Peptides against a protein of PDB entry 4LZF. Designs and how they scored, part 23

Target 1, 155 residues: chain A of PDB entry 4LZF
Amino acid sequence: GGRLVVFPNGTRKELSADGQTVKVMFFNGDVKHTMPDQRVIYYYAEAQTTHITYPDGMEVLQFPNNQTEKHFPDGRKEITFPDQTVKTLHPDGREESVLTDGTIIQLNPDGSKVIQFNTGQREIHTADFKRREYPDGTVKTVYSDGRQETQYPTG

## One batch from the design tools (peptide; aimed at target 1 N9 F27)

Design b2_p12_6_s1 (made by RFdiffusion4, then SolubleMPNN; from b2_p12_6 with R8P F11M)
Fold by OpenDDE base, seed 5:
Structure b2_p12_6_s1 (fold): chain B 155 residues (1-155), chain A 12 residues (1-12)
Amino acid sequence: as target 1 above (155 residues)
Amino acid sequence: PEPAPLPPPPMP
């Protein structure tokens, strides 16, 4: 059968009969589950936060505000915000946010920003200019010196 | 050794 260990500090440890599942209920209300697949589910009672760690190094944080963070072994981080926006942080410093309306915002390591609007328009921000690309091929650029340029589609 | 809880998690 299973085994229950009760420690002097009030912490309780439950072991399954096969030894594959371990549940620790800490005196502070925290709970740690070690699963047969070797994932560890830790619940922080005070913070109401769940932290899952996988043997491959993957980590998942679930916050009480419905935010979820995934930490990938390669260093990538994916944040799902309460509004369901998904932000990906890449190891190279690139960031990408996908909004619920389909808009994609990319922050590049060089400091440039690209917004792909759900309308098909694209906006590019650099140190030197802000550029708007339209579906018809029109491109409008506002340079940092205040100069403006419009490039019209051919034909 | 007696098991201890982990330090508090990161904040979002």
Scores: peptide ipSAE 0.207, ipTM 0.829, DockQ to the pose 0.321
OpenDDE base, seeds 1, 2, 3, 4: peptide ipSAE 0.205, 0.204, 0.207, 0.205; ipTM 0.827, 0.830, 0.830, 0.828

Design b2_p12_6_s2 (made by RFdiffusion4, then SolubleMPNN; from b2_p12_6 with L6Q R8P F11A)
Fold by OpenDDE base, seed 4:
Order: sequence, then C-alpha cells, then structure tokens
Structure b2_p12_6_s2 (fold): chain B 155 residues (1-155), chain A 12 residues (1-12)
Amino acid sequence: as target 1 above (155 residues)
Amino acid sequence: PEPAPQPPPPAP
C-alpha cells in the first residue's frame, strides 16, 4: 500500500504504493503533486495559482483570472490573457501578440512595430515612418518629416 | 527535513 507521513507542522505527505506519485499537502493549504512522468504540479492555495514544472524545463502557470503563462526552456514566454489574446515574448526581445480577431502585433528588437490586420492590411511603424500596406498592393507611407508617399500597385 | 511550502508565484 501507499504511505502517509504526517509532520509535526501539519504537513502531510502521501506516497503511492509504487512510489511514483507523491502528494504533499502543506499546512498552508498548498498542494504539491509529483507525477510518474516527473512533472510537478504545485497549487498555491492563497494565490489560487497552479504551477506545473515539466522535466524538459517547461513551466506552466495558471492564474485565478484565467491567465496562463508558458515558460519555455529556450527562455520564450507565451502568455494567454483572460481575453484569449496570446502574447509571445522571445529571448531576443521580440514580442508578438495574436488577438482574437486575427490581428497580429509584432514588436521588434530594433524598436519597429508591425501590425497585421485581419483585413490583410499591414502597418509598419519605424522611427522614420509609418507605412500602410494594402492587399491590392498600394503602400502609403507617412514619414517623420511629414512627407507622405503613395506607391500604387503594378499590373 | 520537513517539507516546506514554496514561495508564492508573482501575480500576473
């Protein structure tokens, strides 16, 4: 059979009969599960937050507001917000947000911003200009000096 | 050693 250890502080440790599952119920209400697949599931009772650590170094945080964060071994982070927007933070400083309407917002390490609208339009923001690209091939650029340029599609 | 709870995670 399994084993139950009760510590003087009120923490309880349950071991499965095979020893592959360990459940620790801490005196503060926190719960730690070590699973046969070596993932660790930690529940923070006060914060109502679940933290899953995988053997490959992946970490998943689940917050009570329905936000989920994935921490990848390569240093990338993926945040799913309560509104289901997904934001990816890359280790190079690039950020990408995918909105529920299909809009993609990219923040590049060079400080440029690219918005891909669900309409197929793309907007590029740099220190020097703001550019709008249209599906028909029209490109409108507003430069930092106030000059405006329109490039018409070829065809 | 007696198991201790982990520090709480940062808030989102």
Scores: peptide ipSAE 0.194, ipTM 0.844, DockQ to the pose 0.308
OpenDDE base, seeds 1, 2, 3, 5: peptide ipSAE 0.191, 0.190, 0.187, 0.186; ipTM 0.843, 0.846, 0.842, 0.838

Design b2_p12_6_s3 (made by RFdiffusion4, then SolubleMPNN; from b2_p12_6 with L6Q R8P F11M)
Fold by OpenDDE base, seed 4:
Structure b2_p12_6_s3 (fold): chain B 155 residues (1-155), chain A 12 residues (1-12)
Amino acid sequence: as target 1 above (155 residues)
Amino acid sequence: PEPAPQPPPPMP
């Protein structure tokens, strides 16, 4: 059978019979599971947070407010907020948020912002202008100097 | 060595 080790501080360690699963129940209520697939599931009792580490370096944090964070080995982070918005932080500094309505908000390393609306409209924010692109091909630009330009679709 | 709990995770 399995093994149970009880430590003087009250921490308990359970080993499966095959040795593939290890469960540590810490004296503070934390629980650490080492699984046969080598993922480690750590539950922080006080914070009510689950931290999963994978052998490839992937990490997943699950918070009590229903926020989930994925930390990829390449340095990318994906945050699923309680409202189910998904924000991806890229190593190059680019950030992308996908809203539940399908709107995509991109923050670029150059400081520009692009919003792809669920309506098919696209808005581009730069230091020099705000530009709205419409599905019909119309493009409206408001420049930082207050000038406005409309480009009409050809056809 | 006796197993020790990990430090608390970062807050969201």
Scores: peptide ipSAE 0.183, ipTM 0.842, DockQ to the pose 0.309
OpenDDE base, seeds 1, 2, 3, 5: peptide ipSAE 0.180, 0.179, 0.180, 0.182; ipTM 0.842, 0.843, 0.843, 0.840

Design b2_p12_6_s4 (made by RFdiffusion4, then SolubleMPNN; from b2_p12_6, 4 letters changed)
Fold by OpenDDE base, seed 4:
Structure b2_p12_6_s4 (fold): chain B 155 residues (1-155), chain A 12 residues (1-12)
Amino acid sequence: as target 1 above (155 residues)
Amino acid sequence: SEPAPQPPPPMP
């Protein structure tokens, strides 16, 4: 059978019969599960937050507001917001947000911004211009000096 | 030593 250890501080430790599952119920209400696959599931009772750590270094945080954060071993972070927007933060400083409507917003390390609209239009923001690319091949650019340029599709 | 709870998690 399994084992139950009760500590003087009120913390309880349950070990499965096979020894592959360990459940610690802390005196403060926190719960720590060590699973057979070596993932650790920690539940913070006061914060109502779940923190999962994987053997490969992956971490998952689940917050009570329905936000989920994934921390990848490569340093990438993926945040799923309560509205189901998914933001990826890359180690190089690039950020990418995927909205529920399919719009993708990319913030580049150079400070440029790219929006890929669900309509197929693409907007590029740089220090020098704002450019809109249309599905038909038309490109409209508004430069920082106020100049506007339209490039028409060839064909 | 007996098991101790972890520090509070980061806030969202």
Scores: peptide ipSAE 0.194, ipTM 0.848, DockQ to the pose 0.313
OpenDDE base, seeds 1, 2, 3, 5: peptide ipSAE 0.194, 0.194, 0.193, 0.193; ipTM 0.845, 0.849, 0.846, 0.846

Design b2_p12_7 (made by RFdiffusion4)
Pose (drawn by RFdiffusion4):
Structure b2_p12_7 (pose): chain A 155 residues (1-155), chain P 12 residues (1-12)
Amino acid sequence: as target 1 above (155 residues)
Amino acid sequence: PALPARPAEPAL
């Protein structure tokens, strides 16, 4: 029916009957679970933070302010902020944010961006211009040289 | 935030 082992330093280890699951309760209050499938779940007592390592290389951090950070094996990093905005950082420097109101912000490493507003408008920023596209078909552009252009709807 | 180093786990 399993075992409990207490070490001189105060660290405790609990093994399941099949030995597949191991729980370590460290003297400092940290808790580690090793699961049969080799997931490792580590709880940091003082920092009140959980770190989960998956066998496929994925790592997940849960911070006490309810922020979650996911690190994918390929280098992608996804952050869920407490407000539930989801921000994804790609290794190439692209950033994408999906806010709860529906706004999407895409940022390129060269500094260009595309913003999709929950209102249905779209905004494109490039080295040459800033452009706003409207649901009615109107397009408004401000060029680097200061000129402004309005493209009216066909209708 | 940075996290602390983990304690060494005693061997069985």

Design b2_p12_7_s1 (made by RFdiffusion4, then SolubleMPNN; from b2_p12_7 with R6P A8E A11P)
Fold by OpenDDE base, seed 1:
Structure b2_p12_7_s1 (fold): chain B 155 residues (1-155), chain A 12 residues (1-12)
Amino acid sequence: as target 1 above (155 residues)
Amino acid sequence: PALPAPPEEPPL
């Protein structure tokens, strides 16, 4: 059978009969589960937040506002916002946001920005220019000096 | 948001 230990401070510890699962119910309402697969599920009662840690170093945070954060062992982070926007933070400093409408926003470590619109238009922002690419092959560039160029697809 | 520190687990 399982084992229940009740501590003087009100913390309770439940051990499964096989010893593979441990549940700690802290006096403050927090709960920690250690699973047979060595994942640890921690629930913060006050914050209403779940934190899962995996033996490979992956972490998952679930917030009460429906935000979810995944922390990968390689240092990548994936944030799902309450609006269902997904933001990926890469170890190289690149950031990508995927909006619910299918728009993709990339922020590069060099400070450049690329927006892939759901319309098939692309906008590239650099220190030197903003460039809009249209589905028809038209490209409009506005340089930082105010010069503008338009390249036509049949030109 | 920063998570609070969990309580210390009592010894087994």
Scores: peptide ipSAE 0.076, ipTM 0.779, DockQ to the pose 0.939
OpenDDE base, seeds 2, 3, 4, 5: peptide ipSAE 0.075, 0.060, 0.072, 0.073; ipTM 0.779, 0.780, 0.778, 0.778

Design b2_p12_7_s2 (made by RFdiffusion4, then SolubleMPNN; from b2_p12_7, 5 letters changed)
Fold by OpenDDE base, seed 3:
Structure b2_p12_7_s2 (fold): chain B 155 residues (1-155), chain A 12 residues (1-12)
Amino acid sequence: as target 1 above (155 residues)
Amino acid sequence: MELPAPPEEPPL
């Protein structure tokens, strides 16, 4: 059968009958679960935060504000914000945000920015210009020196 | 956010 050990400090340790699950309930309110699939689930009582570690090196953080962070073994980080925006941070320094309306915002390591609107419009920001591309093929460019150029689709 | 280390796990 399962085993329960109660320590003098108030910590409790529960062992499943098969020995595959271990639950430690610490005296401070923290909880550690070791699961049969080798994932470890930490609950930090004061922070109200759940931290899951996987045997492949993936980590998942769940915060009390409903933010979730995934830390991938390759160094990529994915943040799901409370508003359900998803931000991916790549090891090369590129950042991508996907908004709930389907808009994608890309920040490049060189400081350039690309916005792909849900309308099919695209906006490119560089040190030298801002450019807006329209679904009809119209392209408008505003240069840093104040020049403006419009390219019309060939009808 | 930095998470605190859990308390030392008691022996079996």
Scores: peptide ipSAE 0.071, ipTM 0.780, DockQ to the pose 0.840
OpenDDE base, seeds 1, 2, 4, 5: peptide ipSAE 0.070, 0.068, 0.069, 0.069; ipTM 0.778, 0.776, 0.777, 0.778

Design b2_p12_7_s3 (made by RFdiffusion4, then SolubleMPNN; from b2_p12_7, 4 letters changed)
Fold by OpenDDE base, seed 4:
Structure b2_p12_7_s3 (fold): chain B 155 residues (1-155), chain A 12 residues (1-12)
Amino acid sequence: as target 1 above (155 residues)
Amino acid sequence: MELPAPPEEPAL
């Protein structure tokens, strides 16, 4: 059978019969689970937040507003917002947001922005221009000087 | 978001 230890401060520690699962219920309402896979699940009672740490160094945060953050060992972060938008922050400073409609917004370290619309249109923003690419191969560019260019698909 | 420090885990 498992073991339950109750400490004088009100903290409780439950060990599975195999000793592979440990559950600590802290006096403040926090809960720590150490799992057989060495994953540690910590629940912060006041913050209503779950923090999962993995042996590979991955971390997962689950917030009470339904936001989830994943911290990858490579330094990448993935944020799933309450609206189910997924934002990835790359170690190189690139950010990518995937909207629920399938629109992808990329922010590049150079300050450029690329929007891939669910319609197959792509919009590129740089310091020098804003460019819209259409599925038919038409490309419209508005330059920072106000010049506009339309490139038509080669028929 | 910064998480609070967990309580000290009691030794068995």
Scores: peptide ipSAE 0.082, ipTM 0.786, DockQ to the pose 0.916
OpenDDE base, seeds 1, 2, 3, 5: peptide ipSAE 0.081, 0.079, 0.080, 0.082; ipTM 0.784, 0.785, 0.785, 0.785

Design b2_p12_7_s4 (made by RFdiffusion4, then SolubleMPNN; from b2_p12_7, 6 letters changed)
Fold by OpenDDE base, seed 3:
Structure b2_p12_7_s4 (fold): chain B 155 residues (1-155), chain A 12 residues (1-12)
Amino acid sequence: as target 1 above (155 residues)
Amino acid sequence: MELPPPPEEPPL
């Protein structure tokens, strides 16, 4: 059968009969589960936060506000916000946000920004200009000096 | 967010 050990400080340790599952209930209310697949599920009682660590180095944080963070072994992070926006942080410094309406916002390491709207319009921000590309082929550019150019599609 | 370190796990 399983084993239950109760320590003088109030911490409890439960071992499954097969020894593959270990549950520690700490005196502070924290709970640690070691699973047969070697993932560790830690619950922080005060923060009401769940932290899952995987053998491959993947980590998942689940916050009480419904935010979820995934930390990949390659250094990439994926954040799902409470509003269901998903933000990916790449090791090269690139950031990508996918909004619930399908809009994609890309921040590049050089400081440029690209917005791909769900309407098919695209907006490009650089140090020198802001450019709006329309599905019909019209392109509007506003330069940093205030000059504006419009390129019309060839009929 | 920084999470506090877990308490020390007691020996088996």
Scores: peptide ipSAE 0.071, ipTM 0.779, DockQ to the pose 0.919
OpenDDE base, seeds 1, 2, 4, 5: peptide ipSAE 0.070, 0.069, 0.070, 0.071; ipTM 0.779, 0.779, 0.779, 0.778

Design b2_p12_8 (made by RFdiffusion4)
Pose (drawn by RFdiffusion4):
Structure b2_p12_8 (pose): chain A 155 residues (1-155), chain P 12 residues (1-12)
Amino acid sequence: as target 1 above (155 residues)
Amino acid sequence: AANLPARPEEPT
């Protein structure tokens, strides 16, 4: 029916009957679970933080302020902030934020960006210009040289 | 990287 082992230093280990699941309760209050599928779940008592390592290389951190950070094997990092904005950092430096109101912000490493407002407008920033596109078909652009352009809808 | 306390050594 399983075992409990208590070490002189105060660390406790609980093994399942099939030995597939191991739970370690460290003297300092940290808790580690090793699952049959080799997922490792570590709870940091003082920091109140959970770190989960998956066999496929994925790592997940849960912070006590309810922030979650996911690290994918390829280097991608996904952050869910407490407000539930999701920000994805790519190793090449691109950043994409999907906010709960529906706004999407795409930032390129060269500094250019595309913003998709929940209102249906779209904004593009490049080295040459800032552009705003409207649902009615209107396009407004401000160029680096200071000129401003309005492209009116066909209708 | 996350700034977390060092983990204790697990006894064998």

Design b2_p12_8_s1 (made by RFdiffusion4, then SolubleMPNN; from b2_p12_8, 4 letters changed)
Fold by OpenDDE base, seed 4:
Structure b2_p12_8_s1 (fold): chain B 155 residues (1-155), chain A 12 residues (1-12)
Amino acid sequence: as target 1 above (155 residues)
Amino acid sequence: APDLPAPPEEPE
């Protein structure tokens, strides 16, 4: 059978019969689960936040506002916002946001921004221009000097 | 991300 240890401070430790699952219920309401897969689940009672650590170094944070953060071993972070927008932060400084409508917003380390609209249009922002690419192959560029150029599809 | 406090020490 499992074991329950109750400490004088009110902390409780539950061990499964196989010893593969350990649950510590701290006196402050925090909970730590060590799972058979070596995943460790921390629940912070005051913050109402769950922090999961994996043996590979992955971490998952679940916040009470329904935000979830994944911290990958490679240094990448994936944030799922309450609105279900998913933002990926890459180690190189690139950021990508996927909106619920399928729009993708990429922020590049060079400061450029690319928006892939769900309509198939793409907008590229650089220091020198804003460019809109249309599904028909039309490209409109507005340069920082105020010049505008339209490139028409060949056909 | 908010700074999360360290969990309490596990008793032995």
Scores: peptide ipSAE 0.073, ipTM 0.776, DockQ to the pose 0.739
OpenDDE base, seeds 1, 2, 3, 5: peptide ipSAE 0.070, 0.070, 0.071, 0.070; ipTM 0.775, 0.775, 0.776, 0.775

Design b2_p12_8_s2 (made by RFdiffusion4, then SolubleMPNN; from b2_p12_8 with N3D R7A T12V)
Fold by OpenDDE base, seed 3:
Structure b2_p12_8_s2 (fold): chain B 155 residues (1-155), chain A 12 residues (1-12)
Amino acid sequence: as target 1 above (155 residues)
Amino acid sequence: AADLPAAPEEPV
């Protein structure tokens, strides 16, 4: 059978019969689960936040507002916002946001921005210009000096 | 990222 240890401070420790699962219920309401797969699930009662640590170094944070953060061992972070937008932060400083409508927004370390619209249109922002690419092959560029250029599809 | 509080010490 499992074991229950009750400490004088009110902390409780539950051990499974096989010893593979350990549950600690702290006196402050926090809960720590050590699982057979060696993941540790910590629940912070005051913050209402769940923190999962994996043996490979991955971490998952689940916040009470329904935001989830994944911290990968390579330094990449993936944030799922309450609105289900997914933002990826890359170690090189690149950021990508995927909106629920399928729009992808990329922020590059050089300060350029690329938007891939769900319509198939693409918009590129640099220090020198804003460019819109259309699915028909039309490209419109507005330069920082106010000059505008339209390139028509060759057809 | 919210600053997570320190986990209480696990009683031995």
Scores: peptide ipSAE 0.081, ipTM 0.778, DockQ to the pose 0.812
OpenDDE base, seeds 1, 2, 4, 5: peptide ipSAE 0.079, 0.075, 0.078, 0.073; ipTM 0.777, 0.775, 0.777, 0.774

Design b2_p12_8_s3 (made by RFdiffusion4, then SolubleMPNN; from b2_p12_8, 5 letters changed)
Fold by OpenDDE base, seed 1:
Structure b2_p12_8_s3 (fold): chain B 155 residues (1-155), chain A 12 residues (1-12)
Amino acid sequence: as target 1 above (155 residues)
Amino acid sequence: SADLPPAPEEPV
């Protein structure tokens, strides 16, 4: 059978009959659950936050505001915001945000920014220029010196 | 990300 250990500080430890599952209920209300697959589910009672740690080094944080953060073993992070925007932080410093309307915003380590609008327009920001690409093939560039260029589609 | 408080030490 399973066993329950009650510690003097009020912490309780439940062990399954097979010994594969361990549940610790801490005196502060926190709960730690070790699963047969070696994932650890930790619940922070005060913060109402769940932290899952996987044996491969993946971590998942679930916040009470419905934000979820995934920390991948390769150092990548994926944040799902309450508004359902998904932001990916890459180990190389690149950031990508996918908005609910399908707009994609990329921030590059060199400081450049690319916005792919849901309309099919693309905007590129660099230190030297801001460029807007239109679905019809028109390209408008505004340079940092104030010069403007328009490239018309070849039609 | 919000910093989570340290987990209490499991009694040995």
Scores: peptide ipSAE 0.080, ipTM 0.782, DockQ to the pose 0.765
OpenDDE base, seeds 2, 3, 4, 5: peptide ipSAE 0.080, 0.080, 0.078, 0.078; ipTM 0.782, 0.784, 0.781, 0.782

Design b2_p12_8_s4 (made by RFdiffusion4, then SolubleMPNN; from b2_p12_8, 7 letters changed)
Fold by OpenDDE base, seed 3:
Structure b2_p12_8_s4 (fold): chain B 155 residues (1-155), chain A 12 residues (1-12)
Amino acid sequence: as target 1 above (155 residues)
Amino acid sequence: EPDLPEEPEIPE
């Protein structure tokens, strides 16, 4: 059968009958589950935060505001915000945000920004210009010096 | 990221 150990400080440790699941209920209200798959689920009672660690080095944080963060072993981070925007932070410094409407915002390490709108329009921001590309092939560029250029699609 | 609290000591 399972085993329950009660410590003098109020901490409780429950072991499954097979010994593959361990649940620790700490005196402070924190809870630690060690699962058969070697996943560890820690609940921080004061912060109301869940931290899951996987044997491959993957980590998942679940915050009380409904934000979720995934920390990948390669150093990539994926943040799901309460509004369901998903932001990916790449090890090279590139950031990508996917909005709920399908708009994609890319921030590049060189400081350039690319917005892919859900309408099929694309906007490119550099130090030298802002460029809007339209689905019909029209391209409008506004340079930092105030010059404007419009390229029309060649039919 | 909020700092994660330290895990309490498990009594031996």
Scores: peptide ipSAE 0.094, ipTM 0.764, DockQ to the pose 0.751
OpenDDE base, seeds 1, 2, 4, 5: peptide ipSAE 0.075, 0.091, 0.091, 0.091; ipTM 0.778, 0.761, 0.757, 0.760

## One batch from the design tools (peptide; aimed at target 1 F7 P8)

Design b2_p13_3 (made by RFdiffusion4)
Pose (drawn by RFdiffusion4):
Structure b2_p13_3 (pose): chain A 155 residues (1-155), chain P 13 residues (1-13)
Amino acid sequence: as target 1 above (155 residues)
Amino acid sequence: PTPAQPTVTNYPP
């Protein structure tokens, strides 16, 4: 029915009966679980932070302010802020934010962006212009040279 | 002095 091992330094180790699950309680209050499937869950006592490493290369961090960061094996990083905005950072420098109100912000490494407002409007920012597209079909554009254009709906 | 060793406690089945 499993074992408990106490080390001279105060670190404690608990093994399951099948030896598949190991729990380490470090002298400093940190806790590590190693699961049968080789997931490693580490709790940092002082920082009150959890770090989970998955066998597929994925890493997850849970911060005490309820912020979660997910690191995918390919290099993608996904952050869930406390407000539940989800921000995705791609290794190429693209950033995408999906806010809870429904707004989506896409940022390119060249600095261009597309904003999708929860109101149904869409904004595009490029080196040449800033453009706003409306649900009624209206398009408004401001060019780098200062000109402004309004494209009226067919109807 | 004899070095300290780990204490092992086995749980019953």

Design b2_p13_3_s1 (made by RFdiffusion4, then SolubleMPNN; from b2_p13_3, 6 letters changed)
Fold by OpenDDE base, seed 4:
Structure b2_p13_3_s1 (fold): chain B 155 residues (1-155), chain A 13 residues (1-13)
Amino acid sequence: as target 1 above (155 residues)
Amino acid sequence: SAPAQPVVIEYPA
């Protein structure tokens, strides 16, 4: 059978019969749950935050505001915001946000920004210009000096 | 004072 260990400080440790599941309920309300698959679920009572660690090094944080963060072994981070926007932080410094409407916003390490709109339009922001690409092939560029250029699709 | 020993409760199989 399972075992329950009660410590003098109020901490409790539950052991499954097979010993593969361990649940520690700390006196402060924190909970540490070691699962048979070797994932560890830690609940921080004060912060109301759940932290899951996986054997492969992946980590998942769940915050009380419904934000979720995934930390991948390769250094990539994925943040799901309460509004369900998903932001990916890449090890190279690139950031990508996927909005609920399908818009994708990419921030590049060089400071450039690319927006892929759900309409199929694409906007590129650089130090030198803002460029809007339209599905029909039209490209409008506004340069930093105020010059504007429109390129029409070759039809 | 001896540290209070943990109490172990075994669930019936």
Scores: peptide ipSAE 0.095, ipTM 0.727, DockQ to the pose 0.894
OpenDDE base, seeds 1, 2, 3, 5: peptide ipSAE 0.088, 0.067, 0.065, 0.090; ipTM 0.727, 0.714, 0.715, 0.721

Design b2_p13_3_s2 (made by RFdiffusion4, then SolubleMPNN; from b2_p13_3, 6 letters changed)
Fold by OpenDDE base, seed 4:
Structure b2_p13_3_s2 (fold): chain B 155 residues (1-155), chain A 13 residues (1-13)
Amino acid sequence: as target 1 above (155 residues)
Amino acid sequence: PEPEKPVVIDYPP
């Protein structure tokens, strides 16, 4: 049979008959589940946030605004925003955002930015210039000094 | 938080 442990402070601990599932209901409304797969699910009642930890070091955060964060064992983080934009934070400092329209925004550790538009156009931002690349091979560059250059496709 | 002096209720199998 299962076991229920009731503490004077109002905390309750429920153990399954097999001992593989443990549910702790804290006096503050927080809930901690330890599952047979060794996953730990912690619910923060005040923040209405769920934090799942996996035995491999994976972590998942679920916020009340429907934002989800995944923290991978390799140090990568993946954030799904309420608008369904997905942002990946890499251990090297690179950030990549994928918008719902298919646009990809990359922020590089050197401070450069690359936007790959769903139209096939690409925009590159550096300290020295902003460059727009078009599918036809046209390239427009605006330099930091205000100079502009247009390169036309060969052909 | 860790609780003081629990009351234990065992459920049947």
Scores: peptide ipSAE 0.065, ipTM 0.759, DockQ to the pose 0.532
OpenDDE base, seeds 1, 2, 3, 5: peptide ipSAE 0.050, 0.049, 0.059, 0.039; ipTM 0.709, 0.720, 0.745, 0.639

Design b2_p13_3_s3 (made by RFdiffusion4, then SolubleMPNN; from b2_p13_3, 6 letters changed)
Fold by OpenDDE base, seed 4:
Structure b2_p13_3_s3 (fold): chain B 155 residues (1-155), chain A 13 residues (1-13)
Amino acid sequence: as target 1 above (155 residues)
Amino acid sequence: MEPAKPIVIEYPP
């Protein structure tokens, strides 16, 4: 059969009969649950946060505000915000946010930013300029010195 | 885990 271990401080450890499941209920309300698939589920009672660790190195954080973070073994992080925006942080420093309307915002390690609008328009931000690209091929550039240029499509 | 002596309860199979 299973086994329950009760410690003097109020911590409890529950073991399944097969030994594949271990649940530690700490005196402070925290819980550590080791599952048969070797994932470990941490629940932090004060923070109301769940932290799942997988044997391959994947980690998943679930916050009380409904934010979820996935930490991949390759160093990539994926954050789902409460508003359902998904932000990916890449190991090279690149960040990508996908908005609920389909807009994609890319932040590059060099400080440049690219916005791909759901309308098909694209905006590029650099230290030197902001550039708007339109689906018809028109390109409008505003330079840091205040100059503005419009390039029309070659019809 | 705690170094203090625990109380162990064995459940039936």
Scores: peptide ipSAE 0.054, ipTM 0.753, DockQ to the pose 0.571
OpenDDE base, seeds 1, 2, 3, 5: peptide ipSAE 0.033, 0.029, 0.054, 0.030; ipTM 0.687, 0.657, 0.745, 0.659

